Peptides against a protein of PDB entry 5JXT. Designs and how they scored, part 10

Target 1, 319 residues: chain A of PDB entry 5JXT
Amino acid sequence: SLLPKKEINVYIGMSEMQVKWYQKILEKDIDAVNGAGGKRESKTRLLNIVMQLRKCCNHPYLFEGAEPGPPYTTDEHLIYNAGKMVVLDKLLKRIQKQGSRVLIFSQMSRLLDILEDYCVFRGYKYCRIDGSTAHEDRIAAIDEYNKPGSDKFIFLLTTRAGGLGINLTTADIVILYDSDWNPQADLQAMDRAHRIGQTKQVVVYRFVTDNAIEEKVLERAAQKLRLDQLVIQQGRAQVAAKAAANKDELLSMIQHGAEKVFQTKGAFGTMAEKGSQLDDDDIDAILQAGETRTKELNARYEKLGIDDLQKFTSESAYE

## One batch from the design tools (peptide; made by RFdiffusion4, then SolubleMPNN)

Design b1_p8_8_s2 (from b1_p8_8, 4 letters changed)
Fold by OpenDDE base, seed 2:
Structure b1_p8_8_s2 (fold): chain B 319 residues (1-319), chain A 8 residues (1-8)
Amino acid sequence: as target 1 above (319 residues)
Amino acid sequence: GPAPRYLE
């Protein structure tokens, strides 16, 4: 029988470079971040800020002039300048030693480019699929990954490209490097490994930048998922349609952790304490803390009814 | 030399 998947949110501090770039993004649009634009601030502008902050949470090299050089190199700086890469680098070593195979999902094809460079740098054999991958190349990559005795350890996928009907049950670990606004897209990605034909316990690691926009993206996604489940269970189909973040919700999400980011000199959390020198005990502590916070997050939304879940989407309106 | 990853 298929075992239930284990999902763990992995809360990761920003590197010093990420903090600097996160500050720079907020400062560039400080009036919008402070809500000084009032009713005149466009939803589009706030969405753009959210997208820049999410890029920063993924990797600072997604910005012009962020990568150190010339000369430009693929080296340890690719890892230590992004908190998610530091944790990924340690986690992949552990996963490989366990004889597991990994699907890595992102919303950003440009992050997959960074992950390809990382895979080459570490000597990890991989496959890749994104939204630009031709149908024939997609089939070839899936077949190469799934073949008996495949030496491909990692499959790199955009969440949307990975969401299309494919079977990747030859992997037992799923890493969501970032989260979709639609929790169903992430579930569909997980279901590539967590499907009929899987023989192992599927474990899903969801990377979440701590004290940043991504915590609020995750919370909103969890709220929406619970609401969708309750609406289906209660037959109240009309409620599901209003799931797009309003302006005030976007503003609240942008403001989350912004003050602490402005006050911070250097890195956050375990990245401040250990930097790239995380040991196995540090990883175990991060995973254990993540498992606890995941249970707390789930328990928060499981207790809420439809009316409560709808109110939380409305009450972030500052009058 | 290699370009910065942003420009790719």
Scores: peptide ipSAE 0.272, ipTM 0.819, DockQ to the pose 0.201
Fold by OpenDDE base, seed 5:
Structure b1_p8_8_s2 (fold): chain B 319 residues (1-319), chain A 8 residues (1-8)
Amino acid sequence: as target 1 above (319 residues)
Amino acid sequence: GPAPRYLE
């Protein structure tokens, strides 16, 4: 029988470089961030800010002039300049040691390019699929990963390309490096490993940058998922979950943690205390804290009715 | 020399 999947949100602090770039993104559009543009502020401008902040949460090298150099090198700086890479690096070592195999999903093909360089740098054997991968190459990559005795440890996938009905039950660990705005896309990604033919406990690690835009992206995705479930259960097909965030919702998401980011000198949380020197106990503490916060997040939305779930309230985060 | 990853 297929065991239930375990999902854990892994809350990760920004590196010093991420804090600096996050500040720079907010400062560039400070009038929009402060809501000074009022009704004249374009929704497109706010969406662009959200996308830049999400890029920053993934890796600062997604921006022009962020990567140190010349000379440009593949070295430890690729890891320590992004909080998610620091946690990923330690977590992958543990996953490999336990004899597991891992799917890593991202929304950003350019983040997969960074992850390829990282895999080469650490000597991890991998496969890759994204939206540009030819059909034949996609089949070949899946077959190479799934073959008995495959030496491929990691499969790198864009969430949308990886969601397309493929079987990857030869992996038992799923890392969502970032989240889709549609929670169903992430579920479809998880279901590549969590399906008939899986023999192990599937564990899903969802990376979430703490005190940043990604925490609000996660909350909105959880709210939407619960709303979709209740609408199906109650037969209320007319409650189309307003698929697109309004301007006020986007502004609230951009403002989340912004004051703390502006006041911060250096890195956040465990990234400030330990940086790249995270040990196994630090990882266990991050995972345990993440498991607790995941239960609390789920419990918050389980108590809400359809009418409450249709309202994007920033206030429910402070009780 | 190698280019920054942003240019790839």
Scores: peptide ipSAE 0.310, ipTM 0.837, DockQ to the pose 0.197
Fold by OpenDDE base, seed 3:
Structure b1_p8_8_s2 (fold): chain B 319 residues (1-319), chain A 8 residues (1-8)
Amino acid sequence: as target 1 above (319 residues)
Amino acid sequence: GPAPRYLE
């Protein structure tokens, strides 16, 4: 029988470099961040800010002039300059020692390029599929990963490309490096490993940058998922959940944690205390804290009715 | 030398 999947949000502090770049992104558009544009502020401008902040949460090398060099090298700086990479690096070492195999999903193909360089640097054998991968190459990558005795440890996928009905039940660990605005896209990604033919407990780690835009992306996705479930259960198909965030919602998401980011000199949380020296006990503490916060998040949205879930309120996050 | 990872 297929075991239920275990889902854990992994809340990760920004590196010092991420804090600096997050500040620069906010400062560049400070009038929009402060809501000074009012009714004249374009939704497109706010969406662009959200996209830059999400890039920063993934890796600072997604920006021009961020990567240290010349010379440009693949080295430890690729890991320690991004909080998610520091946690990923330790987590993958543990996963490999357990004899597990892992799917890593991202929304950003350019992040997969960084993850390829990381895999080569650490000596991890991998497969890759994104939206540009030819059909034949996609089949070949899946077959190479799924073959008996495959030495491929990691499969790198864009969430959308990985969502397209493929079977990857030869992996038992799923890492969502970032979240989709549509929670169904992430579920479809998980269902590549969590499917008939899986023999292991599937564990899903969802990386979330703490005190940043990604926490609000996650909350919005959780709210939407619960709303979709209730609409289906109540037969109220006409409650088209407004799929797109409004301007005020986007502004609230951009403002989340911004003050603390501006006040921060250095890294956040465990990244400030340990940085690249994160050990196995620190990982266990992060996972335990994440499991608690995941239960709290789910319990919060499970108590809400359809009418409450249709109201995206920033204030509901702090009650 | 190798280029930076940021490709436009």
Scores: peptide ipSAE 0.325, ipTM 0.850, DockQ to the pose 0.188
Fold by OpenDDE base, seed 1:
Structure b1_p8_8_s2 (fold): chain B 319 residues (1-319), chain A 8 residues (1-8)
Amino acid sequence: as target 1 above (319 residues)
Amino acid sequence: GPAPRYLE
């Protein structure tokens, strides 16, 4: 029998550079962030803000003029300037030491470019597939990764490209570097490792930037997943889960943590305390805290009925 | 020299 997968949300503070860029994104559109645009505020503008904030949560070098240089180098700055990279760097070392192999998923092909440079810098052997990868090259990459005795430790995938029915059961660890708005896309990504032929306990680490837009993306995805499950169970196919956030929902998501971000001098949380000097005990603490918060999040949505799950609960915006 | 990772 296939063992149940273990899913852990890993809540990660922003680096100092991410905080500065997050502030800059909010300040650029401050009138929209404050809701001053009223009915005239375009949904497109709010969606753009959300997209930029999500880019910031992934890596600040996804913005023009963010990377330090010239000269442009691949060095430790690639890691310490993004909270997710700091945690990833420590986590990958542990995963490798355990004799595990890892799938890393992102929504952003440009983030995979950063992760390739990181893999080269750390000497991690990897495969890559994204939306632009030719069909033959996809097959070759999968075969190279899955071959007996493969020296490929990491597989880098866009979530959408990885969703295409491929078998990657030769990996037992899945890292979702970011989350899809559709929780089914992330489940399909996990199912590349968590399927028939897997012999190990699959562990899924979902990276979530703490006190930022990504917490609200996660909450919305969890809400949608529960709603989809209840609709299937109750045979109520007509409950069209409102797939798209409304303007007020988007605004609430943008505003989440914004005040604390503006008040913050430097980095957030463990990134402020230790930055790139995270040790194994710090990683254990982050994982334990994440496991607790994951259970709490799931327990919150498991108690809700269809009618409650159809309402965007703004209550968590002010805590 | 190497270009920034943000390629336009």
Scores: peptide ipSAE 0.324, ipTM 0.846, DockQ to the pose 0.193

Design b1_p8_8_s3 (from b1_p8_8, 4 letters changed)
Fold by OpenDDE base, seed 5:
Structure b1_p8_8_s3 (fold): chain B 319 residues (1-319), chain A 8 residues (1-8)
Amino acid sequence: as target 1 above (319 residues)
Amino acid sequence: APPPRYLL
């Protein structure tokens, strides 16, 4: 029988470099961040800020002139300059030691390029699929990963390309390095490992940058998923969840944690305390805190009706 | 853009 999947949100502090770049993104568009543009502020400008903040949460090297060099070298700086990479690096060692195999999903092909350099640097054997991968190369990568006795530990996938009907039940761990705006795309990605033919407990780790825009992306995705479930259950086809955030929702998401980011000198949370020196106990503490916050997030949305789930509430995060 | 990534 297929075991239920375990889903854990892993809340990760920004590195010092991420904090500096996050501040710089907000400062560049400070009038838009403060809502000073009012009704004249374009939705496109706010969407561009959201995209830059999400890039910062993933890795600062997604920006031009962020990577140290010349000379450009792959080294420990690729890891310690991004909180998600620090946690990923420790988590992958644990996953490998357990005899598990892992799917890593991202929305950003350019983040997969960073993860390829990381895999080479750590000596992890991997496969890759994105939106540019030819059909034949895609079949070959899947077959190479799934073959009996495959030495491929990691599969790197873009969420949309990896979501397309493939079977990856030879993996039992799924890492969502970032989240899709559509929670169904992330579910479809998880279902590559969590399907008929899986013999292990599937565990899904969703990486979320703490005190940043990604918490609000996660909240919005959880709200939408619960709304979609209730609409299906009630047969109310007319409750098309507004597929796109309005200007006020985008502004609220951009403002979330911005004041604390401006006041912060250095890294956030466990990244400030331990940096790249996270041990196994620090990872266990991060995972346990993530399990608690995941239960609290789910319990918040389980109590809400359709009419409440249609309102973007900024306030529900402060109780 | 960031520098070219290492080709395998």
Scores: peptide ipSAE 0.103, ipTM 0.713, DockQ to the pose 0.116
Fold by OpenDDE base, seed 2:
Structure b1_p8_8_s3 (fold): chain B 319 residues (1-319), chain A 8 residues (1-8)
Amino acid sequence: as target 1 above (319 residues)
Amino acid sequence: APPPRYLL
């Protein structure tokens, strides 16, 4: 029988560089961030702010002129300038030592480009698929990864390209480097490893930048997933959850942690204390804290009815 | 290996 997948949210502090870029994004649109635009602020503008903040949470080098150079180099700066990369770098060493193989999913093909440079820098053998990958090249990459005795440790995928029907049960670890707005897209990605033919316990690590927009993206995705489940169970098909965040929800998400980000000089959390020099105990502490917060998050939404889950999309803007 | 991102 297929073992249930274990899902752990990994809450990660921003690096000093991420904090500086996150501040700059908020400052550039400060009137929109403060809600001073009111009803006149376009949903499109707020969505653009959210998208820039999500880029910052992934890696500051997604912005033009952020990467140090010239000369441009692939070095430790690629890792220490992003909290997710610091945790990823330690976690991948552990995963490899355990004889596991890993799928890494992102929404951003340009983040996969950074992860390719990282894989080359660390000497990790990998495959890649994104939304631009030709059908034949996609088949070839899957076959190269899945072949008996494959030396490919990592598969880099965009969540959407990975969501298409493929079997990747030769991996037992899934890293969601970022989250989709649609929780079903992430589930479909996990189900590439968590499928018939899997022989190991699948573990899913979901990276979440703490005290930032991504925490609210995760909460909204968890709420939507629970609502979708309850609607199916109760046969209330008419309660199609409005999939798209309203303006007030987007504003609340942008404001989440913004004050603390403005007050912060340097990095956040364990990134401030240890920087890039996380040890194995620091990683264990992050994973344990993440497992606790994951249980708390799930328990919060499991107790809510359909009517409560519909209201919370509106009321979280007034606290 | 693919070229570094800054050479693309």
Scores: peptide ipSAE 0.105, ipTM 0.730, DockQ to the pose 0.177
Fold by OpenDDE base, seed 1:
Structure b1_p8_8_s3 (fold): chain B 319 residues (1-319), chain A 8 residues (1-8)
Amino acid sequence: as target 1 above (319 residues)
Amino acid sequence: APPPRYLL
């Protein structure tokens, strides 16, 4: 029988470079962030801010002129300048020592390009599939990854490209490097490893930048998933979950943690204390804290009815 | 291997 998957949100502090870039993104559009514009800010402008903040949470080198150079070099700076890379680098060493194999999903193909350079730098053998990968090359990459005795440790996928019904049950670890706004896309990604033919316990690590926009993306995705489940259970097909955030919801999401980001000198949390010098005990502490917060998040939404789940609960941007 | 990001 297929074992239930274990899902853990991994809450990760921003690096110093991420904090500086996050501040710069907010400052560039400060009037929109403060809601001070007498002209009702365009939904497009707020969506653009959200997308830049999500890029920052993934890696600052997704911005032009952020990467040190010339000369451009692949070195430790690729890791220490992004909190998610610091945690990923330690977690992958542990996963490899356990004899596990890993799927890494992202929404951003340009982040997969960074992860390819990282894999080469660390000597990790990998496969890649994104939206641009030809059908024949996708089949070849899947077959190479799934072959008996495959030396490919990592599979890099965009969440949408990996969602296309493929079987990757030869991996037992799933890392969601970022989250989709649609929780069903992430579930479809997990189901590449968590399906018939899996022989191991599947563990899903969802990376979430702490005190940032990604917490609100996660909360909204969890809320939507619970709403979708209740609608199916109650046969209320007419409850069209408002698929798109309104302007006030987007503004609240942008404002979440913004004050703490502006007050911060340096990095956040464990990234401020240890930066790239995270040890195995720090990773265990991050995973344990993440497991607790994951249970709390799920328990919050499990108690809510359909009518409550249709309301965006703006917890204050300052809590 | 695909070229590093800097060779594109």
Scores: peptide ipSAE 0.115, ipTM 0.754, DockQ to the pose 0.170
Fold by OpenDDE base, seed 4:
Structure b1_p8_8_s3 (fold): chain B 319 residues (1-319), chain A 8 residues (1-8)
Amino acid sequence: as target 1 above (319 residues)
Amino acid sequence: APPPRYLL
């Protein structure tokens, strides 16, 4: 029988470089961040800020001129300059030692390019599929990954491309490096490993930058998922879940953690205490804290009705 | 040499 998947949100602090770039993004549009634009503020401007902040949470090298050089080299700086890479690097060593195989999903093909350079640098054998991958090359990559005795450890996928109908039950670990605005896209990605033919316990690690915009992306995704479930259960097809965030929701998401980020000199959370020198005990502590916060997050939204879940309020997540 | 992502 297929075992239920275990899902854990992994809350990760920003590196010093991420804090600096996050501050710079907020400062560049400080009037919009402070809500000084009021009703005149462009929704497009707020969406652009959200996308820059999400890029920062993923990796600072997604910005032009962020990478150290010349000379440009793939080295430890690729890891220590992004909190998610520091945790990923330790987690992948553990996963490999356990004899597991891993799917890594992202919304950003340019992050997969960074993850390819990382895989080469660490000597991890991988496959890749994104939106640009030809149909024949997708089949070949899937077959190469799924073959008996495959030496491919990692599969790198964009969430949307990897969500389309493929079977990857030869992997038992799923890493969501970032989250889709639609929680159903992430579920469809998990279902590539968590399907008929899986023989192992599937574990899903969802990376979330702590005290940043990604917590609000996660909260919004959890609210939407619970709302979609309740609408299906109650047969209320007319409850159009507002698919797109409004201006006030976007502004609230941008403002979340911004004051603390401005006050911070250096790295955040576990990255401030340990930096790139995380040990196995630090990873266990991060995973345990993540499991606790995941249970708390789910328990908050399980008690809410349809009318409460239709309002993206930061307050309903703290009561 | 530039990383592979700069050769594209």
Scores: peptide ipSAE 0.126, ipTM 0.756, DockQ to the pose 0.336

Design b1_p8_8_s4 (from b1_p8_8, 4 letters changed)
Fold by OpenDDE base, seed 5:
Structure b1_p8_8_s4 (fold): chain B 319 residues (1-319), chain A 8 residues (1-8)
Amino acid sequence: as target 1 above (319 residues)
Amino acid sequence: APAPRYLE
């Protein structure tokens, strides 16, 4: 029988470099961040800020001129300059030691390029699929990963490309390096490993940058998922939760943690205390704290009815 | 895009 999947949100502090770049993004558009543009502020401008902040949460090298160089080298700086990479590096070592195999999903193909360089640097054998991968190459990559005795440890996927009905039940660990705005896309990604033919306990690690925009992306995704579930259960097809955040929601998401980011000198949380020197006990503490916060987040939305869940979505701003 | 990287 298929065991229930375990999902854990892994809350990760920003590196010093991420804090500096996060500050720079906010400062560049400070009038928009402070709401000084009022009704004249374009939704497109706010969406652009959101996308830059999400890039920063993933890796600062997604920005032009962020990577140290010339010369440009693949070294430990690729890891320690991004909190998610520091945690990923420790988790992958543990996962490999346990004899598990892992799917890593991202929304950003350019982050997969960084993860390829990382895999080569650490000597991890991998497969890759994104939105540009030809159909024949996708089949070949899936078959190479799934074959008996495959030496491929990691599969790198964009969430959209990986969501397309493929079977990856030869993996038992799923890492969502970032989240889709549509929680169903992330569920479809998890269901590549969590389906008929899986023989192990599937564990999903969802990476979330702490005290940043990604907490609000996660909260909104959890709210939408609960609303979608209740609408299906109650047969209320008319509650098509408007997929796009309004201006005030986007502004609130951008402002979340911004004051603390401006006040912070250096890295956040465990990244400030340990940086790249996170040990196994620090990882266990992060995972345990993440499991607790995941239960609290779920419990918050389980108590809400459809009408309460709608009040926090962009649909309630037009009533 | 990220800058080009060189593996050791």
Scores: peptide ipSAE 0.151, ipTM 0.599, DockQ to the pose 0.103
Fold by OpenDDE base, seed 3:
Structure b1_p8_8_s4 (fold): chain B 319 residues (1-319), chain A 8 residues (1-8)
Amino acid sequence: as target 1 above (319 residues)
Amino acid sequence: APAPRYLE
């Protein structure tokens, strides 16, 4: 019998470099961040700010002139300059010791390029598929990963490319390095491992940068997922869930945690205390806190009706 | 020695 998947949001503090770049992104468009543009502010400008903030949450080296160099070399700086990489590095070591195999999903192919450099640097054998991967190369990568006794530990995928009906039940761990705006895309990614033929407990780790835009992306995705479920259950097909955030929603998302980011000197949370020196106990504490916050998030949206879920309220995060 | 980056 297929065991239910376990889903855990892993809340991760920004590195010092991420805080610096997050501040720089907000400062560059400070008038838009403060809502000073009013009705004249373009939705496109706000979407661009959201995209830059999401890039920062993933890795600061996604920005031109962020990476130290020349020479541009793969070293420990690739890990310690991104909170998600610090947690990923420790988590992958644990996963490997357990004899598990892992799918890593991202929205950003350029993040997969960083993860390839990381895999080579750590000596992790991997496969990769993204939107540009040819059909034949996709088949070859899947077959190599799924091969009996495959030495491929990691599969790197873009969420959309990995969503295309492939079977990866030879992996039991799924890491969502970032979240899709559409929660169904993430579910489709999980269903590559959590499918008929899986023999292990599938565990999904969703990385979420704490005190940043990604918390609001996650909340919006959870709200949408619950709304979609209720609409299906009630047969109210006409409730087209407004898939696209409005300007006020985008502005609220951009403003989330911005004040604390401006006040912060150095890193956030466990990254401020331990930096790259996270141990196994620190990882256990992060996972336990994440499991608690995941239950609280789900319980919040399970109590809401369709009419409440159609209202994106910024305040619902603090109650 | 650190390996060269593939992002170039």
Scores: peptide ipSAE 0.034, ipTM 0.654, DockQ to the pose 0.468
Fold by OpenDDE base, seed 1:
Structure b1_p8_8_s4 (fold): chain B 319 residues (1-319), chain A 8 residues (1-8)
Amino acid sequence: as target 1 above (319 residues)
Amino acid sequence: APAPRYLE
């Protein structure tokens, strides 16, 4: 029988550069962030802010003029300027030493470009599939990755492209570098490794930027997933899960952690204490804390009924 | 030199 997958949220602090860019994004639209726009504030403007904050959580080099240069180089700065890259770099070394193979999923093809440069820089052999990859090239990449004795360690995928029914059971580790607003897209991505033919324990690491918009994206996705499960169980097909956040929900999500971000002069959490010098013990501590917070998050939503799950619980954006 | 990785 297929072993149950282990899912762990990995909560990661922002680098100093990410904090500076996160502040800059909020400051650029400060009136919208403060709710001063009232009824005139467009949902589109708030969605744009959310998208920029999510880019910042992934990597600051997703913004024009963020990358140091010219000359442009691939070096340690590609790693230490993003908290997720610092954790990824340490985690991949551990995964490789264990004789595991890894799928890395993102919503952003431009983040996969950064991850390709990182793979080349670290000497990791990889395959890539995104939304632009031709059908024949997708088949070739999958076959190359899945072949017996494949030297390809990493498969880089966009979550949507990886969702297309492919089998990647030759990997046992899944990293969700970011989360989809639709939790079903992430589940479909995990199911590329967690499928009939898998012989290992599948472990899923979900990267979440701590004290940022991504915590609220995760909470909303968890809430939606629980709601979808309860609707199926109760046969209440008419409960259209409100798929799209309203303006007040988006505003609350944008405001989450914003005050602490403005007060911060450096990096967050373990990124402030250790930066790029994270050791194996620091990674173990991050993973253990992540396991605890993952259990707490799941336990929070498991107790809620359909009517409660339909309400966006704005926990105070300032706590 | 490699091109910048930012979104044009």
Scores: peptide ipSAE 0.125, ipTM 0.630, DockQ to the pose 0.208
Fold by OpenDDE base, seed 2:
Structure b1_p8_8_s4 (fold): chain B 319 residues (1-319), chain A 8 residues (1-8)
Amino acid sequence: as target 1 above (319 residues)
Amino acid sequence: APAPRYLE
């Protein structure tokens, strides 16, 4: 029988560079961030701010002029300038040592470009699929990864490209480098490894930038997933949970952690204490804290009924 | 030199 997957949210502090860029994004649109635009602020503008903040949480080099240079190099700066890369770098060493193989999912193809450079820099053998990958090249990459005795350790995928019904049961670890707004897209990604033919315990690590927009993206996704489950269970098919955040929800998400980010000099959390010099004990502490917070998050939404979950997803009746 | 990752 297929073992249940283990899912652990990994809460990661921003690097100093991420904090600086996160501040810059908020400052550029400070009137929108403070809600000074009120009802006049377009949902499109708020969605753009959210997208820039999510880019920052993934890697600061997703912005023009962020990467140090010239000369431009692939070196340790690619890792220490993003909290997720610092944790990824340590976690991948552990995963490899355990004889596991890993799927890494992102929403952003340009983050996969950074991850390719990282894989080359660390000497990790990988495959890649994104939304631009030709059908034939996609088949070839899957076959190369799944072949008996494949030396490919990592598969890099965009969540949407990975959402198609492919079998990747030759991997037992899934890293969600970022989260989709639709929790079903992430589940579909996990189900590439967690399906018939899997012989190992599948473990999913979901990276979440702590005290930032991504924590609220995760909370909203968890709420929606619970609502979808309850609607199916209760046969209340008419409660199509409007998947789209309203303006007030988007504003609240943008504001989450913004004050702490403005007050912060340097990095956040474990990134402030140890920077890129995380040891194995630090990783264990991050994973243990993440497991606890994951249980707490799930327990919060498991207690809510349909009516409670709908109050948070309803477009305010006054737009 | 590799192009900056944002210019692709």
Scores: peptide ipSAE 0.216, ipTM 0.642, DockQ to the pose 0.213

